# Designs tried in a protein design run: peptides against a protein of PDB entry 5CWW. Part 53

Target 1, 194 residues: chain A of PDB entry 5CWW
Amino acid sequence: VPKLQGPFDFDLNPEDEQDDEVELKDIYVIGEKPRVADLMRGEEEELEMMKEDQHNGLSLNIICLLSTSGQVKICLDIDGVEAQWLPPRSKNKRLFAPPPEPPSLLTFQTFDTLKPAEVTPDGWPMFSEDATSPYSFYVTHPAGITYISLTPWVFRLESELQSDSEAGTEFRIDLLAKGQGSERDRIFTQTRTQ

## One batch from the design tools (peptide; made by RFdiffusion4, then SolubleMPNN)

Design b2_p15_5_s1 (from b2_p15_5, 4 letters changed)
Fold by OpenDDE base, seed 5:
Structure b2_p15_5_s1 (fold): chain B 194 residues (1-194), chain A 15 residues (1-15)
Amino acid sequence: as target 1 above (194 residues)
Amino acid sequence: SLADKLAELVRRRKA
C-alpha cells in the first residue's frame, strides 16, 4: 500500500507572504533526469540517447506551484523525495523511531503571470506542458497564456552539481541565486469585449 | 539565503 507523503516544508518562503494566504490551484512536476549509471542494464542505443539527454537535464526534481492569483513558485526537491510504501504488518512493534524530518523544498523563484487587473476571485489558472521542451511550460488563464522556460538556469545549476572542482563554484552559485532567470513571455492576451 | 542553500546542496552532492 502506498504511503501518504507530506506536508512539505518550504525553505526560503518570503516572510511577508503567509503561506496560509496563498490558495494553490495547480502543481507541475519536472522529474529529474536518470543517472547514466542506473541505466547500464538497458540496450546500448537507449544508453547513448540517455547520455545525450543527461547533458540536457537536471539531477533534481522541480516542483512548480500555481496560485489562484497566477503566482508561480519554482521549487527544487533538494532531499530527493522517493515513493514510500507502508511497511508489512510485522507483529513486532518496532520502537517508534522519531518521525523523520519532513522533506524540504527549496524555493528558487517566485513570479506573477497575471496583472493585478486580470486577477479574478474565481480564476482558475492551470499548467500545461510544452511538448518540445521538458523544462518549458505554459500557464493558461481566461485572461491570457504565459510561456515559461527554466532553461536559462537549469543547465548552469546542473553543471555545478556535477562539477568535481570547487574553483569558482561559490561565485557562480551567487550569480544563479541573484539572477533568478526563468524566461517569461505572455504569448496570448484575451481582449475583454467591453 | 538562496545562495547558501544552493551551496550546501552542491557540497552534499559532491560528498
Scores: peptide ipSAE 0.576, ipTM 0.948, DockQ to the pose 0.794
Fold by OpenDDE base, seed 2:
Structure b2_p15_5_s1 (fold): chain B 194 residues (1-194), chain A 15 residues (1-15)
Amino acid sequence: as target 1 above (194 residues)
Amino acid sequence: SLADKLAELVRRRKA
């Protein structure tokens, strides 16, 4: 039986965002791509071809959260949450270890996909995948459809995670943090026929 | 800050 995981703590939420009041409607998970090194243990020959697909995905899970208001929160799974199974009923009274600290999600970016006037009580925003890229997706709402791409920063972050050099890392990370460079494009807007 | 957390993440990943 799978173990229930959560709650998750959110790191770096804006103080003013009472996250507790944000009603989430949908979750979109972009799973981590396996590390090339972990794949390499088997087939040496495919090594070079996988290097050419330079767009090795991020070695972290990305958790996208969507609120009723069309707010998107992009979070990184920094703790590497994996599926856990319930331990077999071993008779041994395991000493109640204090519950492990709940896993944390690092809030990388938060943005809106709807204008305030487009937010409706009956609105139901949803995520949908982009078949052409694992790091791109859509937010659909009755008011419109927004294309989102994480590609501008995912590659840069992965480069830092895989780099052996510490030189300039702090500077590049600072640029990443300031840039928050997810692409957003409203590809469709529903004209309310008054 | 976000930068600090990301830097920590990078450090932990390399350790």
Scores: peptide ipSAE 0.577, ipTM 0.948, DockQ to the pose 0.808
Fold by OpenDDE base, seed 4:
Structure b2_p15_5_s1 (fold): chain B 194 residues (1-194), chain A 15 residues (1-15)
Amino acid sequence: as target 1 above (194 residues)
Amino acid sequence: SLADKLAELVRRRKA
């Protein structure tokens, strides 16, 4: 039986963004790509194709949250939250281990897809995937459609995660953090009938 | 900071 997961703690939420006030409308999860090294322990033959794939994704789950106001929060699953199943009813009353610390999501970036004037109380923004890229998606709202791409930073982050070298890592991570390099482009705006 | 958290993440993955 699947175990209900959560609540999740959000690391580095902007102080002004009280999570308690944000009504979420949608969630979009970009699953981590399996580590080639972990997969290769089982299947020798797919080694060459998988090496190419290792450079094609992030070894972290990305959780995108969308509010009623069109705010997008890009979160990284730093704890590696996996689907949990209820433990088999093993009779051994293991002493209640302290509840595991709630899994944390690292807030990488937060941004708006709507202008204040476009926000409506009954707004229903939704995520939709981009068939051409696992790290790109759209936010659709009656006011408009926004294209979002995580590609500018995802592969750079993965490079750091996979690198055996510590040289320059701190600098590159600092640049990555400061840049918050997700692409955001309003590709369609609904014309207000004057 | 975000940079600190990311750096920590990188360190943990390399360990």
Scores: peptide ipSAE 0.577, ipTM 0.948, DockQ to the pose 0.797
Fold by OpenDDE base, seed 1:
Structure b2_p15_5_s1 (fold): chain B 194 residues (1-194), chain A 15 residues (1-15)
Amino acid sequence: as target 1 above (194 residues)
Amino acid sequence: SLADKLAELVRRRKA
């Protein structure tokens, strides 16, 4: 039986956002890519193909949250939340370990896809996948469609996660944190017919 | 800060 997971704690939420119950409308999950080193246990031929695809993705799950107002929150699964199954009822009284702390999501970036004038009480923004990239997606709303790409920072972050060198890591991480370089492009805007 | 948390993540992953 699948184990119910959650609630999740959000780390680094802006203080101002804690008080307003952000009504979530949609969730988009980008699954982690396996580490190349972990894939090396397979056939040599598959290994060569994966080395050529330098775009090995991120070794972390990304959880995107979308509010009624069109706000997107990009969260990183820093604890590595995996699908969990209820342990088989083995007869042995395993001592109740204290419940593990709830998994935390690290808020990497928050941004709006709608202008204030486009926000409606009955708005229903939704995520849609981009078939061309696992790290790109669309936010669709009656007011318009916004293209989002995480590629500008995802591969840089992965490079730091996989690097054997500590040299310059702190500097590059600081740049990543300050830059928050997700691409956002409004590709369609619905004209209000007067 | 976000930078601190990311740095911690990197450290944990390398350990």
Scores: peptide ipSAE 0.575, ipTM 0.947, DockQ to the pose 0.798; fails the geometry check

Design b2_p15_5_s2 (from b2_p15_5 with A8E E15A)
Fold by OpenDDE base, seed 5:
Structure b2_p15_5_s2 (fold): chain B 194 residues (1-194), chain A 15 residues (1-15)
Amino acid sequence: as target 1 above (194 residues)
Amino acid sequence: SLAEKLAELVKRRKA
């Protein structure tokens, strides 16, 4: 039987944003690159395709959250959340191990996809994938469609995660954190027939 | 800060 996971703790939530008031409408997950070692058990052809894909992704899960107001939060799974199963009912009262600390998500970036005038009561924004890139997606709303790409920072972050050298890492991470972050472009706006 | 958390993450992965 699968174990229910959550709640998740969000690291670096802006103090001023009452996170408790943000109603989430959709979630979009970008899975981590498969580990080469785990793929070695598979067919050689799948291994070659995955090796090419491994050079072009992040070794962390990315969780994107979308609110009713069109706010997007990009979060990193820093703890590596795995599927958990309920232990078999062994009769022995295993001593209550303290519940493991809830997994934390690191908030990397937060931004809006809608203008204040476009936000409507009962708005239903949704994520949709980009078939051309695993690290790009769309936010669709009746008011318009926004293209989002994580490519400006994903590859740089992966380079730091895989680097054997500590030289310059702190500096590059600081630049990455202070950078513009994700690309965002409104590709369609619905003209309100006044 | 975000930078500090990312730096910590990088350190943990290299260990």
Scores: peptide ipSAE 0.573, ipTM 0.946, DockQ to the pose 0.791
Fold by OpenDDE base, seed 1:
Structure b2_p15_5_s2 (fold): chain B 194 residues (1-194), chain A 15 residues (1-15)
Amino acid sequence: as target 1 above (194 residues)
Amino acid sequence: SLAEKLAELVKRRKA
């Protein structure tokens, strides 16, 4: 039986300061890519060819949240939330371990896909995948379609996560955090028929 | 800050 997971805690959520509960409409999950080195334990020769392909993703799950207003929140799963199954009813009284702390999501970036004038009470923004890249997706709303790409920062972050050197890491992370982050492009706008 | 949290994450993964 699958275990129900949650609630999740949001770290660095600026909206936690605002009592206005953001109504979420959709969730888009980008699964982590495993480290090839961890998968290839035992085959030395094929490891070198696959190292070039290691730059293909982030070793963290990314959780994208979409509000009714078209706000996108990009969150990183820093705790490594995996699918959990209820332990088999083994007869042994497992001692009441304290309930694990709820998993935390780190808010990396928040941005709007809609202009204030485009937000409608009956609006239903939705995520859709980009078949060409796992780190790109679309937000579709009646007012328009926005292309989003996480590629500008994902690979840089992964490089830091995999780096054996601490030299310059703090500086590069600071630049990454202060950067503009994700690419966003409105690819279609619905013309209001007067 | 975000930078501090990311730096902490990187440190935790290297340990």
Scores: peptide ipSAE 0.571, ipTM 0.946, DockQ to the pose 0.802
Fold by OpenDDE base, seed 3:
Structure b2_p15_5_s2 (fold): chain B 194 residues (1-194), chain A 15 residues (1-15)
Amino acid sequence: as target 1 above (194 residues)
Amino acid sequence: SLAEKLAELVKRRKA
């Protein structure tokens, strides 16, 4: 039986954003790419194929959250949250270890996919995958469809995570943090029949 | 800041 996980702490909640309880409607998870070191224990053929894929992946899980209002929050799993299972009922009363500190998610970016006038109480935005890219997806809503791509920053972040040198890392990370972040494109808008 | 948190993450992964 899976162990219940959470609550999650969110790092970098802007102080001034009123804790407006954002009602979440959907979650989209992009799993981490395996590290080269973990792959070296596999078959050689898988290793070659994965080397090419590693250049396009992130060694962190990405958690995307979608609100009723069409707000998307992109979070990074910096702690490496793993699936936990209830321990088998072994007879030994293991002393309740204090519950581990709740895992933290780093909020990388927050943005809206809907205009205020498009938000409706009965609107139900949802995530859908892009079959052509693991780091791209869609937000669908009755008012329209928005394409989102994480590719502008994912590759750059991974390059820093895998770099052997610290030279220039702080500068490049600063540029990454100040950048435009994810690509967002409204590919369809529902025309209200007047 | 976000930059500081990302820098810390990078540092932890290289250790």
Scores: peptide ipSAE 0.573, ipTM 0.946, DockQ to the pose 0.798
Fold by OpenDDE base, seed 2:
Parts: structure tokens; sequence; C-alpha cells
Structure b2_p15_5_s2 (fold): chain B 194 residues (1-194), chain A 15 residues (1-15)
């Protein structure tokens, strides 16, 4: 039986955003791509071709959260949450293991896809995938459709995660953190026929 | 900060 996982703690939520009040409507997960090194352990020859397709995705799961108000929160699974199975009912319940700390999600970016006037009680925003890119998706709401792309920062972050060099890492990470460079574009707006 | 958390993440992956 699969183990239920959660709750997740959110790191770096804005203090003023009572996240507890954010009603989530949808979740979109971008699974981590396997590390090339782990894939290549079997076939030496394809190593060079996979280096060219350096558009290897992020070696972290990305969890996108969508609120009723159209707020998108981009979170990184920094703990590497994997599917867990319930241990077989072996008698040795080690009673006293402190509960493992809940896994944390690192909030990378938060932004709105709707204007305040577009938020409606009956609005049901939803994620949908972009078939052309695993790191792009859409937020669909009755008021409109917003295209979102994580590509501006995902590859840069992955480069740091895979880099053997510590030189300049802190500086580049600081730039990444300040840039918060997810692309968003409202591709469709529903005009309310008055 | 976000930068600090990301830096920590990078360090953990390299260890």
Amino acid sequence: as target 1 above (194 residues)
Amino acid sequence: SLAEKLAELVKRRKA
C-alpha cells in the first residue's frame, strides 16, 4: 500500500501571506529528470549525444500550486520526496523514533495570473500541460489563459546543481534568486460581454 | 533567504 505523504512545509513564504488562507485548487508536478550520469552507467557511447541535448531538465521535482484567486506558487522539492510504501507489519514498531521532519518545499516564486477584478467565487483555475515543453504550462480560468514557462531559470539552476566547481556558485545563485524569471504571458482574455 | 536555501541545496548535492 502506498504511504500517504505530507503535509509539506513551505519554506520562504512571504510573512504577510497567510498561506493558511490560500485555498488551493490545483497542483501541477513537473517530475525531475534523471541525472545523465545515472542513465549513462550502461551505455558509454550515447554519452556524447546526451551532452548536446544539455537541455536536461531539473534534477528536482517542481510543484506548482494554484489558488482559487489564480495565484501560482512554484515550489522546489528540495528533500527529494519519493513514493514510499508502508513497511510490512513487522512487530518491531520502534515506538520511539521521533517523527521524521515533514518534507519541505522551497518556494521559488509566487505570482498572480488573474487581476483582482477577474477573481470570481465560481472561478475554477486549472493547470494544463504544454505538449512542447515539460517546463511550460498553462493556467486556464474563465477570465483567460496564461502561459507560464520556467525555462528561464530551470536550466541555470540545473547547471549549478551539476557543476563541480564551487567558484562563483554563490554569486550565480544570488542572481537566480533575485531574477525569479518565470515567463508569464496572458495569451487569451475573455471579454465579458456586458 | 531564497539564495541561501538554494546555495545550501547546491552544497548538499555536491557532497
Scores: peptide ipSAE 0.570, ipTM 0.946, DockQ to the pose 0.818

Design b2_p15_6_s2
Fold by OpenDDE base, seed 2:
Structure b2_p15_6_s2 (fold): chain B 194 residues (1-194), chain A 15 residues (1-15)
Amino acid sequence: as target 1 above (194 residues)
Amino acid sequence: MSLAELLAELVRKRK
């Protein structure tokens, strides 16, 4: 039986502290890139080819949260949350280990996909995958469809995570944090027939 | 902490 996980703590930017009351409607998880080194034990040539694919993705899970208002929150799983199973009913009274600290999510970016006038109380925005990229997806709402891509920052962040050099890391991370973040494109807008 | 500081901490923890 799968173990219920959560609650999650959010490391939010101070600007996002007001969003704690946001009603979430959907979640979209982008799994971390496979540990190629663990999978390719013995195939050095394929390991080099996969390293050359500059598009190897992020070594962190990305958790996207979607509110009723069409707000998207992009979070990084910094603790590496894995699927957990309930321990078998072993009769051994495992001493109540203190509950593990709740896993934390780092909020990388928050943005809206809807204009205030497009927000409806009965609106049910949903995520959908992009078949062409694991780091792109759509937000569908009755008012419209928004394309989102994380590619502008994901690969840069991965480069920092994999870098053995500390030189300039702080500067490059500052540029990442201050950058434009995710790409957003409204690909469809529903015209309200008056 | 700023986003930059949190990311820097993340990077440090993963090296």
Scores: peptide ipSAE 0.510, ipTM 0.936, DockQ to the pose 0.672
Fold by OpenDDE base, seed 5:
Structure b2_p15_6_s2 (fold): chain B 194 residues (1-194), chain A 15 residues (1-15)
Amino acid sequence: as target 1 above (194 residues)
Amino acid sequence: MSLAELLAELVRKRK
């Protein structure tokens, strides 16, 4: 039987992000890149081609959260949340191991997809995937559609995660943190017929 | 902690 997972801890928010109690409407998960070495046991030639593709993605799960107001929060799964199963009903009262600490999410970026005048109390924005890229998606609301891409930072972060050298890491991480973050483009706006 | 400090900690833990 699958174990219910959560709640997730958001304590790893930057201090400047007001944890406004935002009502969430949707969640979008981008899975980590497959461990090619673990999947391709016996196909060494295909493994080399897949290693050269600098576009293999991030070795962390990305969790995107969407609020009623159209606010998007991009979070990184730093603990590597795995599927958990309830232990078999063994009669032995195993001593209550302290509950494992809840998994933590690192908030990378927060931004709005709606203008203040477009926000409605009963708004239901939704995520949808981009068939052309695993690191791009859309936010759809009755007021409009916004394209989002994580490609400006995802590959740079992966390069730091896979680097064997500590030289310059602090500087490059600081540039990532202070950068423009995700690409955002409003591709459609619904004209209110007065 | 700043975002930079959190990311730096993440990178250190993975290495």
Scores: peptide ipSAE 0.508, ipTM 0.935, DockQ to the pose 0.611
Fold by OpenDDE base, seed 1:
Structure b2_p15_6_s2 (fold): chain B 194 residues (1-194), chain A 15 residues (1-15)
Amino acid sequence: as target 1 above (194 residues)
Amino acid sequence: MSLAELLAELVRKRK
């Protein structure tokens, strides 16, 4: 039986204090890059060829949350949430270990995909994947379609996570945090027929 | 904590 996971705690950026009760409509998860080195343990020759296709994704799961208003919240899974299964009902009264602290998500970025005039009470925006990139996706709403790409920051963050040097890390992370973040482009807008 | 501080902490925890 799958274990119910949650609630999740959100480590919000202090600028995002307007956590008004955002009604979430959809969730999009980008899984962490496969540990090719761990999977290819024993095939040394294929490991070298796969290292060159180093558009290696982020070593963290990314959780994107979409509200009714078209707000996207991009969160990093810092605790590495994995699928959990209930242990088989063994009769042994294992002592109640204190419940583990709920997993935390780090809010990396929050942004809107809809203009205020495009927001509808019955709106149901949805995520759609981009078949060409795991770090790009679409938000589809009756008012239009927005392309989103995480590529401007994902690879930079990964480079810091994989860096053996601490030198300059703080500076580069500060630049990353203050950067423009994710790419957003409205690729389609529904024309209101007059 | 700022986003930068949280990210820096994340990076430090993983090295």
Scores: peptide ipSAE 0.510, ipTM 0.936, DockQ to the pose 0.650
Fold by OpenDDE base, seed 3:
Structure b2_p15_6_s2 (fold): chain B 194 residues (1-194), chain A 15 residues (1-15)
Amino acid sequence: as target 1 above (194 residues)
Amino acid sequence: MSLAELLAELVRKRK
């Protein structure tokens, strides 16, 4: 049986202090890129071909949260949250180790997919995957569909995570943080038939 | 901390 995990702490930028208690409706998880070394145990020849593919993803899990109002929060899993399973009922009462400190999520970006006039109390926005990219997805609401892509920053962040040099890292990270962030495009809007 | 500072700390911790 899977173990329930949480609560999660959010490392919020002080500029995001206006995050009112938003009711969440959906969650979308983009798994970290698998370590090539862990997958290729025993196949040295394919390791060379996959080295070129080292630029294919982020080495961190991304957790996207969606509210009733169509707000999307993109979070990075800093601590590497792994799926936990309830231990088998073995007879030994292992002393309750103190609960581990709750894992922290870093809020990278928050944005709205709906206009204020499109928000309805009965609205139920949902995530859906993009078959063409693991770092792109859709938010579907009765008012419309929004395409989202994380590609503008994900690969740059991964490059910094894999860099052996500290030279210029601070500058490049500052550019990432100040950038436009994720791509967002409203691809469909429902016309209200008056 | 700013977002940039948090990201810089993240990068530092993984290296």
Scores: peptide ipSAE 0.509, ipTM 0.936, DockQ to the pose 0.634

Design b2_p15_6_s4
Fold by OpenDDE base, seed 1:
Structure b2_p15_6_s4 (fold): chain B 194 residues (1-194), chain A 15 residues (1-15)
Amino acid sequence: as target 1 above (194 residues)
Amino acid sequence: MSLAEKLAALVQRRK
């Protein structure tokens, strides 16, 4: 049985977004890339072929949140939250340890997929996957469909996470943070028949 | 802390 997790704390949430005002409608999770090296510790020959595939993803989980208004929030799982299952492992609860701090999600980017005039009270936007890329997805709303791709920044961020060099890292991270760089394209708009 | 600072700290913790 899956264990209910949460609440999660949102780090760097925009100050103006009172958590109480954002009605979430959907969640899309992009899992971290598999640690092929950790999985294949015994098969050296297959490891070399799969190392080329290591460039294909982020070593962090990405949590995408979608509001009724069509706002997308891209969050990074910096704490490495894993799915938990019941029965809970009998962790020797150190009786006197303070409760662990709730896991935090780092808000990387927030953007809208709908124009203000397209927002409806009964709108139910939903995520859908892109079968061609784990880092691309669609937001479907009655008003239209928006394509979103995280590829412009995901691989650059991963490069920094895997880099052995500290040289220029701060500068490149600053550029990533300022650019944010998710691709957003409205691929379909519902024509209102007047 | 800014987003950049948080990301930089994350990168540093993984090295």
Scores: peptide ipSAE 0.557, ipTM 0.943, DockQ to the pose 0.776
Fold by OpenDDE base, seed 5:
Structure b2_p15_6_s4 (fold): chain B 194 residues (1-194), chain A 15 residues (1-15)
Amino acid sequence: as target 1 above (194 residues)
Amino acid sequence: MSLAEKLAALVQRRK
């Protein structure tokens, strides 16, 4: 039986955002790039072909959260949350292992997809994938559709995670953190029939 | 800690 996971702690939430007031409506997960070397253990020839075609993805899971107000929060799974299973009933040893520290998600970016006048109390925004890129997606709301791309920072972050050199890493990370982050474009707006 | 500091710590843990 799968174990229920959570609650998750959100690291670097804006202090001004009362986390308790944000009603989440949808979640979108971008899985980490598979370690092809681990999956193709024993198939070296196919491994080389897959390495070339593997769009250099991020070696971290990305968790996107969407609120009723159309706020998107982009979080990084820095701890590597894995599926957990309930222990089999037979071993009564309540190993009082202290509950593992709740897994933390690092808030990378937060932004709005709706204007204040477009927000409705009963709004139900949803994520949808982009078939052309694993790091792009859409937010659909009755007021409009917003395209989002993580490509401006994802590949740069992966480059830092895979780099053997420490030279300039601090500077490049600072630029990543202070940058504009994700691309956002409103591709459709519903005309209110006045 | 800032976002930059958290990301730097992440990079260091993976090296």
Scores: peptide ipSAE 0.553, ipTM 0.943, DockQ to the pose 0.760
Fold by OpenDDE base, seed 2:
Structure b2_p15_6_s4 (fold): chain B 194 residues (1-194), chain A 15 residues (1-15)
Amino acid sequence: as target 1 above (194 residues)
Amino acid sequence: MSLAEKLAALVQRRK
């Protein structure tokens, strides 16, 4: 039986957004791409060809959260949360293990997909995948459809995670943090038939 | 900690 994981702690939530006030409606998870080097142990020639396809995704899970208001929160799984299974009912419940610290999600970016006038109490925004890119997706709401792409920063972040060089890392990370460069494009807007 | 500091710490943990 899968173990229920959570609650997750959100690092760097905006101070004004009490987590308790944000009604989440959907979740979209972009799984980490396995390190090709770990998969290709023994095939050095294919490893070089796959390094050229530098489109290796982020070595972190990305968790996207969607609220009723159309707010998207992009979170990084910095602790590497893996699927856990309930241990078999072995009698030795070590009763006194301190509860493991809840895994933390790092809030990378928060943005709105709806205008305030488009927000409805009965709105049910949903995520949908983009078949062309694992780092792109859509938010569908009765008011419209928004395309989102994480590609502007994902590959830069991965480059820092894989870099052996410490030179300039702080500067590049600061640029990443300030830029929060997810692409957002409203591709469809529903005309209110008056 | 800022986002930049958290990301920097993440990068350091993976090296």
Scores: peptide ipSAE 0.554, ipTM 0.943, DockQ to the pose 0.784
Fold by OpenDDE base, seed 4:
Parts: C-alpha cells; sequence; structure tokens
Structure b2_p15_6_s4 (fold): chain B 194 residues (1-194), chain A 15 residues (1-15)
C-alpha cells in the first residue's frame, strides 16, 4: 500500500509567499532522468552513444505547483523523494526513530501566469504536458494559456551536476540562480467580450 | 542561504 508522503518543506520560499495563503490547485511532476549510467552499467559503448543522444534531462525530480491565482512554483527535489510504501507489518517495534525530517523541496522559481485582473476566486488553473518536451508544459486558465519551458536552465544545471570540473561552477550556478531562466509565454488570452 | 548557495551545495554533494 502506498504511503502518503508529506508535508514537504519548501526551502527558499519567498518570504512574501505565506504558504498558508496559497491555495494549490494542481501539481506537475517532471521525473528525474533515469541514470543511464546506472542502467547501462557494463554497456560502456551504448552509454557513450546515449550520452551523445542524451538530451540529458535533469537528474532531479522537478515539482511544479500551481495556485488558484495562477502562480507557478518550480521546486527541485534535492532529497530524492521516492515513493514510500507502508512498512510490512513486521512485528518488530522498531524504536520510534524520530520521524525523518520532512523532505525539502528547493524553490527554484516562482512566477505568475495570470494578471491580477484575471484572477478569480473560483479559478481552477491546470497543468498540461507538452508532448514535444518533458521540460515544457502549459498552464491553462479560463483567462488564457501560458507556455512554460524549463529548458533554458535544466540542462545547464545538469551539466553542473555531472561536471567533474569545479572551475567556474560557482559562477555558472550564480547565473542560473539569478536568471530564473524558465521561459514563460502567454500563447492565448481569452478576449473579454465587452 | 541563497538559491545559488543551495545549488552549489547540491553540486558539491554529487561530486
Amino acid sequence: as target 1 above (194 residues)
Amino acid sequence: MSLAEKLAALVQRRK
């Protein structure tokens, strides 16, 4: 039986975002790229070919959260949250290990997809996938549709995670952090019939 | 810690 997981702590949540005020409406998870190196252990030749073809997705899960207001929060699963199952009813009263620290999600970026005038109390924005890219998706709201792409930073971050070189890493990471480089484009706006 | 610092720490943990 799957175990309910959570709560999650949001690391680096903007101070102005009182989590208590944000009503979440949807969640979109981009799973980590399978560690091809682990899967291809012993198949070095195929690993090299796959490294070249590897549109190398991020080796981290990405958790996207969508609020009623159309706010998108992009979070990185740094702790590697895995599906948990209820422990088998093994009789061993393992001493109540202190509850593991709640897993933390690192807030990478937060942005709005709606204008203030488009926000409605009954708003129900939804995520939808982009069939062309695992790192792109749409936010659909009655007021409009916003395209979002994480591609501008995902591959750069992965490159840093996989790099054996420490040279310039700090600088490149600083650029990643400052750039908040997700692409956001309103592709459709509902015309208010006057 | 800043986002940059957290990301840097992540990169370091994976090396």
Scores: peptide ipSAE 0.557, ipTM 0.943, DockQ to the pose 0.774

